Peptides against a protein of PDB entry 4N78. Designs and how they scored, part 79

Target 1, 186 residues: chain A of PDB entry 4N78
Amino acid sequence: HFQVICRLLGYQGIAVVMEELLKVVKSLLQGTILQYVKTLMEVMPKICRLPRHEYGSPGILEFFHHQLKDIVEYAELKTVCFQNLREVGNAILFCLLIEQSLSLEEVCDLLHAAPFQNILPRVHVKEGERLDAKMKRLESKYAPLHLVPLIERLGTPQQIAIAREGDLLTKERLCCGLSMFEVILT
Target 2, 155 residues: chain B of PDB entry 4N78
Amino acid sequence: MAELQMLLEEEIPGGRRALFDSYTNLERVADYCENNYIQSADKQRALEETKAYTTQSLASVAYLINTLANNVLQMLDIQASQLRRMESSINHISQTVDIHKEKVARREIGILTTNKNTSRTHKIIAPANLERPVRYIRKPIDYTILDDIGHGVKW

## One batch from the design tools (peptide; made by RFdiffusion4, then SolubleMPNN)

Design b2_p13_7_s3 (from b2_p13_7, 6 letters changed)
Fold by OpenDDE base, seed 3:
Structure b2_p13_7_s3 (fold): chain B 186 residues (1-186), chain C 155 residues (1-155), chain A 13 residues (1-13)
Amino acid sequence: as target 1 above (186 residues)
Amino acid sequence: as target 2 above (155 residues)
Amino acid sequence: MHLPMFEEGMKER
């Protein structure tokens, strides 16, 4: 589903969606969540000491439950605050999955374009064969597929310009060095 | 443009009119040949004349059809060439617009991106000063608050 | 790899 979304939205659509999600997250964090956190801080015990180990795990648990009773019984925390946190979490997860899906799509595009852009994979050399000879054979085999040089030789000036721009657009992808998710986490 | 206009407005309509006129003339020739054959005492001569007129008429029609066909083909070739040129122009504009839109989109999404931090393997600088374990001074916690909570047997 | 088309947007931040 995320792959389809990435394909349909493109860079423009993804940018718009991400910006809106960031606004929503900011609004939730600075608004409702902040208010609940402030309220929780007010009801938090000022002094919460570690119980003695002599009370055992059940006694220690009961102690903390008692100390946090006001927080646990705060009904609005369960209904509103946790819901808002879920929304924030979902938004973050959505952004992550979109970026991952976009990266996969970009990598696929780069791989598919590679033979047409004189980008050849490293060939596994069997024992006794020279890597250089195999690479030269591959270069010779794929040389006719080099799109930009072909158009430069046979095309009009306008076609050449478009081909060069297209080549650049194909080569430059976010996955080559940029991350959106790091921006979302800041 | 002048050649196409001439073909569309003059040559092809003219050829169609000529062909229509030839049909009318052929009908007249046929009537003449029929009457000539019926009225002639020398049937052999009348037949030979009919053959000659038929051959001439067929040749004339063939010529008219061929001329008209060639003019139509020429017209279609010119129109096809014009359409190809228009298509090329439209495609060029479309591609230019698409490239521009893509560049704008990339700038917009770029606002939301940062350089991938190649995690420089931060040398885990071992903190030089191992903070001495602060001796946990166990302060006694008063648990009397919990006396009413749980299945504790009141002795 | 330098990505000029995307980096132009980064400078606006």
Scores: peptide ipSAE 0.349, ipTM 0.801, DockQ to the pose 0.620
Fold by OpenDDE base, seed 1:
Structure b2_p13_7_s3 (fold): chain B 186 residues (1-186), chain C 155 residues (1-155), chain A 13 residues (1-13)
Amino acid sequence: as target 1 above (186 residues)
Amino acid sequence: as target 2 above (155 residues)
Amino acid sequence: MHLPMFEEGMKER
């Protein structure tokens, strides 16, 4: 699903969606969640001493239940606060998954474009084969596929310009060095 | 453009008119030949003249048709070429717009990006000398060493 | 790898 979303939205659509998600997350964090946290801090016992081990596990649990009774009984915590936290979590996960999916698409695009852009894969050299000879063979094999040089030779000036720009657009991808998710986490 | 206009406005309409006129003329020639043959004392000569006129008329019509056809073909070729040029221009504009939109989109999404922290994974230089796990030879604790220290009642 | 098209956006932050 995320792959399809990435394909449909493109960079523009993804940017818009992520910006809106960030706004939503910010709104949730600074609004409802913050208010609940403040309320919880107010009802939290100021002094919570560890009960004596002599009370055993059930007694200790009961002690903490008693100390946190006001928090546990706060019905809105379970319904509204946790829901908002889920929404924040879902938004973060969504951003992560979108970035991952986008990166995969970009890598695929780069791989598909590579033969046309004079980008040769690192050839696995079998034992006994010279790397240089294999690379030369690959270069020769893919030389006719080099799109930009081909267009530069055969195309109009306008076509050449478009081809160069297209080549640049193809080569420059987010996955090559940029992260959106890191921005979301900061 | 001038050539296409000339073809559309002058040559092709003119050719059509000429062909129509030729039709009318053929009818007149036919009537003439028929009458000439009927009235002529020398039927053989009249027939030969008719053949000559018929051949000439047919040749003329054929020429007119051929000329008109060639002009129409030329017109179509010019129009096809113009359409191809227009298509090329539209495609160029479309591509330019798409590239521009893509650049804008990339700037926009770029706002939401940061450089990947390539955590230099410190090559955990595997210590070259994997110290062979010294087989923990559990030396059996010789408890006999403790036999001399304990107040054990030698029975 | 330098990504100038995206980096232009980064500078706007």
Scores: peptide ipSAE 0.361, ipTM 0.803, DockQ to the pose 0.691
Fold by OpenDDE base, seed 4:
Structure b2_p13_7_s3 (fold): chain B 186 residues (1-186), chain C 155 residues (1-155), chain A 13 residues (1-13)
Amino acid sequence: as target 1 above (186 residues)
Amino acid sequence: as target 2 above (155 residues)
Amino acid sequence: MHLPMFEEGMKER
């Protein structure tokens, strides 16, 4: 589903959606969540020490449950605050999944374009084969597929310009060094 | 453009009219040949004359059809060439626009991007003094305490 | 890899 969304929206559509999601997240964080956090901070126990490990995991859990009983029983926390946090979480997950899906699509595009752009895959050398010889063979095999040089030889100036621009657009992808998700987390 | 216009407005309509006129003329020739054959004392001669007229008429019609056909073919070729040129132009414009749109889109999404930074995983430094393992007394964990946690139930 | 088309947008942020 996310792959389809990425294909449908493209870079521009994704940008718009991400911007809107960021606005929503910001609104939730600075609004209702902040208010609840402030309230929670007021009701938090002033002193909450780690119980002795001798009490075991259940005892420790009970201890913290007791210390945080007022918070856990806070009705609005369960209904409104947690809902808002879920919304934020969903938004973050959405962004992550979109970025991952986009990266997959970009990688796929790069892989498909590679033979046409003089990008050779990492060559696995079998025992007894020379790496250089294999590389030369591959280069020779794919040389006729190099699109930009081909168009430069056969095309009009306008076609050449378009081909070069297209080549650049094909090569430059977000997955090559950029992240949207990191921006969302800051 | 001038050639195409001439074909469409003059040559092809003219050729069609010529064929129509030839039809009318053929009827007249046929009538003449029939009457001539009936009235002639020399039927053989009349027949030969009819053959001659028929051959001439067929040749003329064939010529008219051929001329018209060639003009139509020429017209179609010119139109096809024009369409190809138009298509090429449209494609060029379309590609240019698409490239531009893509560049704009990339700038827009770029606003939302940063360089990939490998976050240094903070090495969890294990505390140096492992306290002696105290005998774990198994108390049953009451998980019912968690029953109210995680239900997306809007109360 | 340098991605100038995207980086232009980054500068605008």
Scores: peptide ipSAE 0.353, ipTM 0.801, DockQ to the pose 0.610
Fold by OpenDDE base, seed 5:
Structure b2_p13_7_s3 (fold): chain B 186 residues (1-186), chain C 155 residues (1-155), chain A 13 residues (1-13)
Amino acid sequence: as target 1 above (186 residues)
Amino acid sequence: as target 2 above (155 residues)
Amino acid sequence: MHLPMFEEGMKER
């Protein structure tokens, strides 16, 4: 589904969706979640010392339950705050999955374009074969497919310009060095 | 443009009129030949004259049809060429617009991007103790272990 | 890899 979304939206649509999601996340974090955090801080015990280990795990758990009783009993925390946190989490996950899906699409595009852009795959050299000879054979095999040089030789000036721009657009992809998700996490 | 206009406005209509006039003339020739044959004492001569007129008339009509057909074909070729040029122009404009839109889109999404942190390749400090490469003895995968899991129909 | 088309947007941030 995310791959289909990426194909449908393109860079423009993804940008718009991501921007809106960031706004939503910002609004949730700076608004409702912040207010709940402030409220929680107010009801948080000022002094919470670690209980003695002698009470054992059950006793320690009970101690913390008692200390946090007011927080646990805060009904709005379970309903509204957790819902908002889920929304934030979903938004973050959505962004991650979109970026991953976009990267896959971009890699696929790059791989498909490679023979036309003089990008040769890594050749597996069998024992006894010269790497140089194989590379030369591959270069010779794919040389007629090099689109930009072909158009430069046979095309009109306008076609050449378009081909060069298209080649650049094909080569430059986000997956080559940029991350959206890192921005979202900041 | 001038050639196409001449074909559409002058040559093709003129050719059609010429064919129509030729039809009228053919009727006259036919009437003449019929009357000449009836009135002539030398029927062989009259027949030869009729053959000559018929051949001439057919040749004339064939010429007119051929000329008209060639003009129509030429017209269609010019129109087809014009359409192809127009299509090419539209395609170039469309591609230019698409490239521009894509550049704008990339700029917009770029606002939401940062450089990937190249994880500092921590120099894998080779542990000093080169543990002797345990010879990976490829144990043949005993596929018999899978015999019990697959609901394969024991025939 | 230098990605100028995207990096132009980064500069606007």
Scores: peptide ipSAE 0.360, ipTM 0.807, DockQ to the pose 0.691; fails the geometry check

Design b2_p13_7_s4 (from b2_p13_7, 7 letters changed)
Fold by OpenDDE base, seed 3:
Structure b2_p13_7_s4 (fold): chain B 186 residues (1-186), chain C 155 residues (1-155), chain A 13 residues (1-13)
Amino acid sequence: as target 1 above (186 residues)
Amino acid sequence: as target 2 above (155 residues)
Amino acid sequence: MYLPMFEEGMKER
């Protein structure tokens, strides 16, 4: 589903969606969540000392449960605050999955375009064969597929310009060095 | 453009009219040949004359059809060439617009991106100041406050 | 890798 969304929206659509999600997340964090956090801080015990180990694990648990009773019993925390946190979490996950899906699409595009852009994979060399000779043969085999040089030779000036721009657009992808998710986390 | 206009407005309509007129004339010639054959005492001569007129008529029609066909083909070639040029122009504009849109989109999404930081493993700098173990003064906790909380079996 | 088309947007932040 995320791959389809990425294909449908493209860079423009993804940018718009992510910007709106960031606004929503910011609104939730600075609004409702912040208010609940402030309230929780007010009801939090000012002094919570570690109980004696002599009470054992169950007694220690009961102690902390009692100390946090007001927080646990806060009804709005379970209904509103946790829901808002869930929404924030979902938004973050959505952004992550979109970026991952986009990266996959970009990698696929790069791989598909590679033979046409004179980007050849390193070939496995069998024992006794020279890597250089094999690579040269491969280069010669794919040389006719180099799109930009082909159009430069046979095309009109306008076609050449478009081909060069298209080649650049194909080569420059976010997955080559940029991350959106890091921006979302800040 | 002038050649195409001449073909469409003058030569092809003119050729069609000529062909239609030829049809009418052929019908008249056929009537003449039939009547001549019926009225002639020398049937062989009349037949030879009919053959000659038929050959001439077929030749003239063939010429008219060939001329008209060539003009139509020429017209179609010119129109096809014009359409190809128009298609090329439209494609060029479309591609230019698409490239522009893509560049704009990339700028917009770029606002939401940052360089992939190879997370330098933040050296967990051990806080230099070892928090002095605060002497844990065990104050007795009164657990009687919890007597009413939980599944305690009231004996 | 330098990605000028995207980095132009980064400068606007």
Scores: peptide ipSAE 0.291, ipTM 0.807, DockQ to the pose 0.589
Fold by OpenDDE base, seed 4:
Structure b2_p13_7_s4 (fold): chain B 186 residues (1-186), chain C 155 residues (1-155), chain A 13 residues (1-13)
Amino acid sequence: as target 1 above (186 residues)
Amino acid sequence: as target 2 above (155 residues)
Amino acid sequence: MYLPMFEEGMKER
């Protein structure tokens, strides 16, 4: 589904959706969640030291349960705050999945375009084969498919310009070094 | 353009009219040949004349049809060429617009991007003093305490 | 890899 969404929205649509999600997340964080966090900070035990390990995991859990009893019993925390946190979490996950899906699409595009852009795959050399010979063979095989040089030779100036721009657009992808998700986390 | 216009407005309609007129003339020739054959004392001569008129008429019609057909074909070729040129122009414009839209989109999404930071895996520094393993008394963990946590159900 | 088309947007941030 995310792959389809990425295809339908494109860069423009994804940008718009991400911007809106960021606004929503910001609103939730600066509004309701902040208020609850402030309230929680007020009810948090001032001193909460790690119990002795001799009490074991159950004893430690009971200790923390007791220390955090007021927080756990805070009804609005369970109903409203956790819901808002879930919404934020969902938004973050959505952004992550969109970016991952977009990256996959971009990688696919790059791979499909590679033969036309003089980008040769990493050649696995079998034992006994010369890397240079195999590389030359591949270069020779794909040389006729190089789109920009082909159009430069046969096309009109306008076609050449479009081909060059198209080539650049094909080569430049977010997956090559950029992340949206990191911006969202900041 | 002038050639296409001439074909559409003059040559093809003119050819169609000529063909229609030829039909009318053929009818007259047929009537003449029939009457001539009936009235002629020399039936052989009348027949030969009819053959001559028929051959001439068929040749004329064939010529008219051929001329008209060629004009129609020429018209279609010109139109096809015009359509191809228009298509090329439209495609060029479309591609230019698409490239522009893509550039704009990339700028917009770029606002939401940053360079991928190779997350320096913070080496979890193990605390130096391993406290002596105190005998772990296995008490069953009652997970029911957590039953009220995380169900996301608005009560 | 330098991605100038996207980086233009980054500079606007």
Scores: peptide ipSAE 0.294, ipTM 0.806, DockQ to the pose 0.630
Fold by OpenDDE base, seed 1:
Structure b2_p13_7_s4 (fold): chain B 186 residues (1-186), chain C 155 residues (1-155), chain A 13 residues (1-13)
Amino acid sequence: as target 1 above (186 residues)
Amino acid sequence: as target 2 above (155 residues)
Amino acid sequence: MYLPMFEEGMKER
């Protein structure tokens, strides 16, 4: 699903969605969540001492239940605050999954474009074969597929310009060194 | 452009008119030949004259048709070429716009990006003491040790 | 890898 979303939205659509999600998250954090956190802080016991171990696990649990009774009984915490936190969490996860999906798509595009852009994979050399000879053979094999040089030889100036720009657009991808998710986490 | 205009406005209409006139002339020639044959004392001569006029008329019509056909073909070729050029231009513009939109989109999404922190791969400091590869002595796993564990069928 | 098309956007933050 995320792959389809990435394909449909493209960079522009993803940017818009991410910006809006960030706004929503900010609104939730600075609004409702902050208010609930403040309220919770007010209700929190100022002094919470560890009960004596002699009370055993049940006694300790009861102690904490008693100390946190006001918090536990705060009905709006379960219904509204936790829901808002879920929304924030979902937004973060969405951003992560979008970035991952986008990265996969970009990598796929790069891989598909590579033969046409004179980007050759490192050939696994079997024992006894010269790497250089294999690479030369590979270069020779894919040389006719080099799109930009081909267009430069056969195309109009306008076509050449478009081909060069297209080549650049193809080569430059977010996955090559940029992260959106890291921005979301700051 | 001038050639296409000339073909459309002058040559092709002119050729059509010429062909129409030729049709009218053929009718006149036919009438003439018929009358000449009827009135002529030398029917053989009249027939030969008719044959000559017929051949000449047919040749003329054939020439006119061929000329007109060639002009139409030329017109179509020019139009086809123009359409191809227009298509190319439209495609070029479309591609240019798409590239521009893509660049804008990339700038926009770029606002939401940061450089990936290449975590310095902690140089796995090879432990100075290369632990001698403990020869993995394959001790056969004695599975009989598990025979007493579980509700297995007491054979 | 230098990604100038995206980095232009980064500079605008």
Scores: peptide ipSAE 0.305, ipTM 0.808, DockQ to the pose 0.656
Fold by OpenDDE base, seed 2:
Structure b2_p13_7_s4 (fold): chain B 186 residues (1-186), chain C 155 residues (1-155), chain A 13 residues (1-13)
Amino acid sequence: as target 1 above (186 residues)
Amino acid sequence: as target 2 above (155 residues)
Amino acid sequence: MYLPMFEEGMKER
């Protein structure tokens, strides 16, 4: 599903969605969640001493239940605050999954474009074969597929310009060094 | 442009008219030949004249058809060439627009990105001295020390 | 890797 979303939205659509999600998250954090946290802090016992170990686990549990009774009984925590936290969590997960999906798509694009851009994969050299010889063979094999040089030789000036631009667009991908999710976490 | 216009407005319509006129003329020639054959005392001569007219008529029609066909083909070739040029222009514009849109999109999403902190993989400098793994002597944990701690102490 | 098309956006942040 996320792969399909990435394909449909593209960079533009993803940017818009992410921006809106960030706004929503910000609103939730600075608004409702913050208010609940403040309220919880106010209701939290100022002095919560560790009960004596002599009360045993049940007694200690009862003690904490009693001390936190007001917090536990705060119905709005379950209905509103937790829901908002779920929404924030979902938004974060969504962003993560979108970035991962986008990265996969970009990597695939780069891999598919590589033969046309004179980017050769690192060939596994079997024992006894010269790496240089294999690389030369690969270079010779894919040389006719180099798109930009081909168009530069055969194309019109306009086609050449477009091909160069396209080549740059193909090479420059987010996965090459940028992270969106890191921005979301900050 | 001028050539195409001439073909469309003058040459092809003119050729069609000529062909139609030729058809009408052929009917007249046929009638003439028939009457001439019936009325002529020398039927052999009349037949030879008919053959000559038939040959000439067929040749003329063939010429008209060929000329018209060539003009139509030429017209179509010119039109096809024009369409190809238009297509090329449209494609060029489309590609230019797409590239521009993509650049804009990349700028926009770029706002939401940061450089991946390639955590400097600290070169795990393998300590030169492989400290011999100190033989972890598992001392058996004596759990009996805990036997006296908890509700299970049988007095 | 230098990604100038995206970095332009980063500078606007």
Scores: peptide ipSAE 0.299, ipTM 0.810, DockQ to the pose 0.717; fails the geometry check

